# Designs tried in a protein design run: peptides against a protein of PDB entry 5KEZ. Part 162

Target 1, 320 residues: chain A of PDB entry 5KEZ
Amino acid sequence: NVAIYNPFRPWWERYQPVSYKLCTRSGNEDEFRNMVTRCNNVGVRIYVDAVINHMCGNAVSAGTSSTCGSYFNPGSRDFPAVPYSGWDFNDGKCKTGSGDIENYNDATQVRDCRLTGLLDLALEKDYVRSKIAEYMNHLIDIGVAGFRLDASKHMWPGDIKAILDKLHNLNSNWFPAGSKPFIYQEVIDLGGEPIKSSDYFGNGRVTEFKYGAKLGTVIRKWNGEKMSYLKNWGEGWGFVPSDRALVFVDNHDNQRGHGAGGASILTFWDARLYKMAVGFMLAHPYGFTRVMSSYRWPRQFQNGNDVNDWVGPPNNNGVI

## One batch from the design tools (peptide; made by RFdiffusion4, then SolubleMPNN)

Design b2_p20_5_s4 (from b2_p20_5, 11 letters changed)
Fold by OpenDDE base, seed 5:
Structure b2_p20_5_s4 (fold): chain B 320 residues (1-320), chain A 20 residues (1-20)
Amino acid sequence: as target 1 above (320 residues)
Amino acid sequence: TPEERSAREKKLREELLKWY
């Protein structure tokens, strides 16, 4: 991915890929392979956060400032380490003046235009699908058990399916022969927009963001909410079917939220309430549960905003 | 960029506001 130095090595640089090479601040490919092997040998399975909707931001300077040293040029859409070129992006397909998503009530913009400047891959092309599948298959062959698909809302469900159809069975050294990778898709659907989480049920599970938002409100006792109202928690609250839901109290994005709605999300900063929420989530039979493991950073609020919300995991001068 | 990421986070917050 791109190495960002202003601010100094933020967490979000990981979501700006310039290649599919397995060398980042977390380690190299050999170290990753070693970890996966050791984990599998004791029954711990690995699921990869796969960024396949886009490459890096369009405004990032060209050069070799990346975690693996690979050259890239956002201006010319040149990513030779893949390789991708200008033919592999949706620039000509997006009809907005800026090239970015401008209206989230237009499903075509949401899927064909750039998410906040991130160069949008042309996932309709078999070439692009194949390059992504090769990346994911490499991980499958190493021994991972499945994937979180980042920014799935911004990809056409059919394009995702086309990629998934190219995937290998899981590594038979640790998984039964014929096993398929476990897929869960990040889709933010709180209602009011044309793209629905149900559009993606055919590809695997979907993140249910209503879960953490509503649970936070209840646990905080906002608006007269009571724990007793959770008696029909799950589908009874309008959530997706249990067998399609991946649920969580917080994630890395909404952990950095602020203001009304965002402030309802419980995090480790609210230790007592957070433990109550996580305990309830694990005890109540709804969805596939995910527990967050995060880190403390030096928050600095200015006008209600944390100016240090960019801070990544604990590190020594950029080295994790 | 920081500005691009901030915009994405803002969108997430706006979506949460719609629910409440």
Scores: peptide ipSAE 0.014, ipTM 0.393, DockQ to the pose 0.062; fails the geometry check
Fold by OpenDDE base, seed 2:
Structure b2_p20_5_s4 (fold): chain B 320 residues (1-320), chain A 20 residues (1-20)
Amino acid sequence: as target 1 above (320 residues)
Amino acid sequence: TPEERSAREKKLREELLKWY
């Protein structure tokens, strides 16, 4: 991924890939392989956050400022380490003036235009699908158990399916023969937009963002909400079917959204309420549960926003 | 970029507001 130094190595640089090399500030491929092996040997499975919708931001300077030193040029859409070229992006397909998503009520824009400047890959192309599949298959062959698909809302479900159809079975050294990778897709569907979580049910599970938002409201006793109302928690609250849901109290994004709209989200900053929420989630039989392991950072609020929300995990001069 | 990140975060927050 790109190496960002202003601010100094933020968490979000991880979501701006310039190659599919397993070479980051967390370690090299050998170290990753070692970790996967060690985890698998004790029954801990690894799921990779796969960023396959896009490459790095359009405004990032060309050069070799990347975690593995690979050259890239966002301006010319040149990513030779893959390789990708200008033919592998949706620049010509996106019809907005800016090239970015301008209207989230237009599903075509949401999927074919750049997410906040991130160069949007042409997932309709078999070449692009194959490069992504090669990346994911390499991980599968190493021994990972599955994937979180980042920014799935911004990919056509059929394109995702086409990639998934190219995937190998899981490594038989640790998984039963014929096992398929576990897939869960990040889709933010809180209603009001044309893209629905149900569009993605065919590819695997989806994130249910209503879960953490509503649970936070209830536990905080906002708007007269009572915990007794959680009796029909799940589908009864309008959530996706349990067998399609991946649920969580918070994630890295909404953990940083306390200033507006995300105020209901419970985090470790509100330890007592958070423990209640996580405990309830783990006890209640709805969805596949995910527990957040995060870190403290020096929050500094200005006008309701944390100006230090960029701070990444504890590190030694950028090395985790 | 920081600006791109900020925009994404803003969008996320706006989506959350629709639920309240």
Scores: peptide ipSAE 0.014, ipTM 0.385, DockQ to the pose 0.062; fails the geometry check
Fold by OpenDDE base, seed 1:
Structure b2_p20_5_s4 (fold): chain B 320 residues (1-320), chain A 20 residues (1-20)
Amino acid sequence: as target 1 above (320 residues)
Amino acid sequence: TPEERSAREKKLREELLKWY
């Protein structure tokens, strides 16, 4: 991914790929293979947060300022390490003046235009699908068990399906022969927009962002909410079917006050309430649960916003 | 309820057999 130095190596640089090389601040490919092997050997499975909707931001300077030193040129859409070129992006499909998503009530913009400047891949193209599948298959062959598909609402469900149809079976060294990768898709659907979580049910599970938002409201006793109302928690609250739901109390975005959920989201900063929420999530029979393991950063609020919300995970091992 | 939890967990296990 791109190496961003202002601010200094933020968490979100990881979501701006310039190649599919396994060479980032998280480690190199050998280290990753080692980790996957060790985890699989003790029954711990690995699911990769896969960024397949886009490459890096269109405003990033061209050069070799990347975690693995790969050259890239956002201006010309040149990513030779893949390789991608100008033919592999949705620049011509997006009809907005800025090239970015301008109206989230327009599903076509949401899927064909750039998410906050991120160069949007033309997932309609078989070439692009194949390159993504090659990346994911490489991970599958290493021994990962599945994927979180980042920014899924910004991809056409059919394009996702086309990619998934190209995937290998899981590595038979650790998984039963014929096993398929576990897929859950990040779709932010709190209602009010044309893109729905149900659009993606055919591809795998979907993140249920209403879960953390509503649970936070209840635990905080906002709006007269009571714990007793959680008796029918899940489908009874209008959430997606349990067998399609990936549920969580918080994620990296809404932990920082961004994304879906707003101020209701409980985090480790509210330790007691957070433990209650996580405990309830683990105890109540709804959805596939995900527990977040995060880190503290020096929060600094200015005008209600944390100016240090960019701070990335600790890194003292010298990985560039 | 514990029964509902057990049922859902069983269903989840069955689903996960596709991958584990």
Scores: peptide ipSAE 0.000, ipTM 0.335, DockQ to the pose 0.016; fails the geometry check
Fold by OpenDDE base, seed 3:
Structure b2_p20_5_s4 (fold): chain B 320 residues (1-320), chain A 20 residues (1-20)
Amino acid sequence: as target 1 above (320 residues)
Amino acid sequence: TPEERSAREKKLREELLKWY
């Protein structure tokens, strides 16, 4: 991915890929392979956050400022380490003036235009699908158990399916023969927009963001909410079917949303309430649960927003 | 970029507000 130095190596640089090389702030491919092996040997499975909707931001400077030193040029859509070129992006398909998503009520824009400037891959192309599948299959062959698909809301479900159909079975050294990778898709669907979580049920599980949002309001006792109302927690609250839901109290994004709407999300900053929420989540049978492991950073609020929300995990000069 | 990140987070916040 892009190595960002202003601010200094933020967490979000990981979501701006320039190659599919397993060479990042966390280590190189050999180290990753070693970690996966060690984890699998003790029954701990690894699920990779796969960024496959896009490459890096269109405004990032060209060069070799990347975690593995690969050259890239966002301006010309040149990612030779893949390789991708201008033919592999949706620039010509997006009809907005900016090239970015401008209207989230337009599903076509949401999927064909750039997410906040991130170069949008043409996932309709078999070439692009194959490159992504090769990346994911390499990980599968190493021994990962599945994937979080980042920004799934911004990909056509059919394109995702086409990629998934190219995936190998899991590594038989640790998984039963014929096992398929576990897939959960990041889709933010709180209602009111045309793209629905149900659009993605065919590909795997979907993140249920209603879960953390509503649980936060209940635990905080906002708007007269009571814990007794959680009796029918899950589908009874209008959430997706349990067998399609991946649930969580917070994630890396909404953990940093301390403004409007984001304020309901419980995080480790509210330790007691957070523990209550996580405890409830683990106790109540609904969805596939995910527990967050995060870190403290020097928060500095300006106009209600933390200007240091970019701060990544504790590191040694950018290396974790 | 910081601007891209900020916009992404802003969108997340806006979406969360729709539930309330």
Scores: peptide ipSAE 0.013, ipTM 0.393, DockQ to the pose 0.061; fails the geometry check

Design b2_p20_6_s1 (from b2_p20_6, 9 letters changed)
Fold by OpenDDE base, seed 3:
Structure b2_p20_6_s1 (fold): chain B 320 residues (1-320), chain A 20 residues (1-20)
Amino acid sequence: as target 1 above (320 residues)
Amino acid sequence: TEWLPYELFAEDYERLKALE
């Protein structure tokens, strides 16, 4: 991914890929392979956050400022480490003036235009699908158990399916023969918009962002909410079917007071309430649960926003 | 300028707030 130095190596640089090489701030491919092996050997499975909707931002400077040293040129859509070229992006398909998503009520824009400047991959192309599948299959062969698909809302479900159909079975050294990778898709469906979580059910589980938001409201006792109202928690609250839901109290985005969250989202900053929410989530049968493991950073609020929300985990000069 | 997470999910953030 892009190595960003202003701010200094933020956590979110990981979501601006320039290659599918497995050399990052966390280590190189050999170290990753070693970690996966060690984890699998003790029954801990690894799920990779796969960024496959896009490459880096269109405004990022060209060069070799990347975690693996690969050259890239966003301006010319040149990612030779893949390789991708201008033919592999949706620039010509997006019809907005800016080239970015401008109207989230237009599903076509949401899928075909750039997400805040992030170069949008032409996932309709078999070449692009294959490059992504090769990346994911390499991980599968290493021994990962599945994937979180980042920004799934911004990909056509059919394109996702086409990629998933190219995936190998899981590594039989640790998984039953014929096992398929576990897939959960980051989709923010809050209702009232054309893109629905149900559009993605066929590909795997989807994130249920209403879960953390509503639970936070209840635990905080906002708006007269009571714990007793949780008697029909899950589908009764309008959430997706349990067998399609990936649930969580907070994620890396809304933990920072933005993204799909809001003020109701409970985090480790509100330790007591957070423990209550996490405890409830783990005790309740609804959905597939995900527990956040995070870190403290030096928050500095200006005009209600933390100007240091970019800060990544403790690191040594950018290396974790 | 550089991309920020808030910018990435700003629209969803506002929509989710409306449900709270």
Scores: peptide ipSAE 0.006, ipTM 0.305, DockQ to the pose 0.029
Fold by OpenDDE base, seed 1:
Structure b2_p20_6_s1 (fold): chain B 320 residues (1-320), chain A 20 residues (1-20)
Amino acid sequence: as target 1 above (320 residues)
Amino acid sequence: TEWLPYELFAEDYERLKALE
């Protein structure tokens, strides 16, 4: 991914790819392969947060300032390490003045325009689909069990399906023959927008952001809500079907006050309440559960906003 | 988990694509 130095190596630089090389501040490919093997050998499976909707920001300077030293040029849409060129992006499809998503009530903009400046890949193209599938298949062959598809709301479900149809079965060294990768898609759907979680049910599970938001209000006893109201927790609360839901109390975005959930989201900063929420989530049968493992950072609130919400995970292992 | 058929969203997908 692109290396951002201002602020210094933020967490979100990881979501600005310039190649599909497994060479980042999290480690190199050999280290990743080793980790996957060790985990699989003890029954711990790995799923990858796959960023396939976009490449890096359009305003990032061209050069080799990336975690694996790959050259890239956002201005010309040149990512030779893949390779991608200007033919592989949705610049011509996006009709907004800025080239960015301007109206989330326009599904076409949401899917064909840039998410906050991130260069939007033309996933309708078989070439692009194949390059993404090659990346994911490489991971599958290493031994991963599945994927979180980042920014799925911003991809057409059919394009996702086309990519998934190109995927290999899981590595038979650890998985039963014919096993398919576990897929869950990040779709922020709190209602009020044209794109719905149900649009993506055909591809796998979907993140249920209502879960953490509503659970937070209940645990916090906001609006007179009581724990007893959780008797019909899940579908009874208007959530997606249990077999389509991936549930969580918080994620990296809403932990920082971004994304979906607002102030109701419980985090490790609210230790007691957070433990209650996580405990409830793990005990309740609704959805496929995900537990967050995060880190502390020096929060500094200015005008209600944490100016240090960019701080990335600790890294002192020499990987740059 | 098996993927659901493409047909579940194909119609809407094509409709939206046509609006581009």
Scores: peptide ipSAE 0.000, ipTM 0.302, DockQ to the pose 0.018
Fold by OpenDDE base, seed 2:
Structure b2_p20_6_s1 (fold): chain B 320 residues (1-320), chain A 20 residues (1-20)
Amino acid sequence: as target 1 above (320 residues)
Amino acid sequence: TEWLPYELFAEDYERLKALE
């Protein structure tokens, strides 16, 4: 991914790939392979946050400022480490003046235009699908158990399916022969927009962002909400089917007030209420649960916004 | 075939429980 130094190595640089090399500030490929093996041997399975919708931001300077030193040029859409060229992006397909998503009520913009300037890959192309599949298959062969698909809302479900159809079975050294990778897709659907979580059920589980948002309002006792209303928690609250849901109280985005849920989201900053929410989630059978492991950072609020929301995990001069 | 995590890792879960 790109190496950003202003601000100094923010968390979000990880979501701006310039190659599919397993070479980051967390370690090299050999170290990753070692970690996966060690985890698998004790029954801990690894799921990779796969960023396959896009490459880095269009405004990032060209050069070799990346975690593995690979050259890239966002301006010319040149990513030779893959390789990708201008033919592999949706610049010509997006019809907005800016090239970015401008209207989330237009599903074609949401999927064909750039998410906040991130260069949008042409996932309709078999070449692009194959390059992504090669990346994911390499991880599967190493021994990962599955994937979180980042920014799935911004990809056509059919394109995702086409990529998934190219994937290998899981490594038989640790998984039953013929096992398929576990897939869960990040889709933000709080209602009111044309793209629905149900569009993605065919590819695997989806994130249910209503879960943390609604649970937060209940536990905070906002708007007259009561714990007794949780009697029909799950589908009764309009959530996706349990077998399609990945549920969580918070994630890295909405922990910083971004993404979905707003101020209702409970985090470790509200320790007492957060423990209540996590405890409830783990006790209730609805959905597949995910528990957040985060870190503290020096928050500094200006006009209601944390100007330090970029701060990444504790590190030693950029090395995690 | 799509596997759910519990089905995929059931044997591992039982092993881990035995260690506790």
Scores: peptide ipSAE 0.006, ipTM 0.336, DockQ to the pose 0.096; fails the geometry check
Fold by OpenDDE base, seed 4:
Structure b2_p20_6_s1 (fold): chain B 320 residues (1-320), chain A 20 residues (1-20)
Amino acid sequence: as target 1 above (320 residues)
Amino acid sequence: TEWLPYELFAEDYERLKALE
């Protein structure tokens, strides 16, 4: 991914890929392979946050300032380490003046335009699908168990399906023969937009963001809500089917919102309430649960916004 | 050039707040 130095090595640089090489500030491919092996050997499975919707930001300077040293040129859409070129992006397909998503009520914009400047891959192309599949298959062959698909709302479900259909079975050294990768898709569906979580059910599980929001409200005793109202928690609260849901109390994005993560979302900043919420989540059978492991950073609020929300995990001069 | 991660979440964040 792009190495960003202003601010200094933010967490979100990880979501700006320039290649599919397994070199990051967390380690190289050999180290990753070693970690996966060690984890699998003790029954801990690895799921990779796969950034396949886009490459890096269009405004990033060209060069070799990347975690694996690969050259890239956002201006010319040149990513030779893949390789991608200008033919592999949706620049001509997006109809907005800025080239970015401008209206989230337009599903076509959401999927064909740049997410806040991130170069949008043309996932309709078999070439692009194949390059992504090769990346994911390399990880599968290493021994990962599945994937979180980042920014799934911004990809056409059919394109995702086409990629998934190219994936290998899981590594038989640790998984039963014929096992398929576990897929969960980041889709924020809170209603009011044309793109629905149900559009993605065919590809795997989806994130249920209503879960953390509503649970936070209940635990905080906001709006007169009570724990007793959780009797029909899950589908009874309008959430997606349990077998399609990945649930969580917080994630890396919403824990960096206003206040202690914004609105009703509970985070480690509210330790007591957070433990209550996590405890309830783990005890209740609804959905596939995800527990957040995060870190503290020096929050500094200006006009309700944390100006240090970019701070990544503890590191040694950028190296994790 | 600084990329603003909040912009990735802002639209959905506002809707999330409305669920309260």
Scores: peptide ipSAE 0.000, ipTM 0.299, DockQ to the pose 0.030

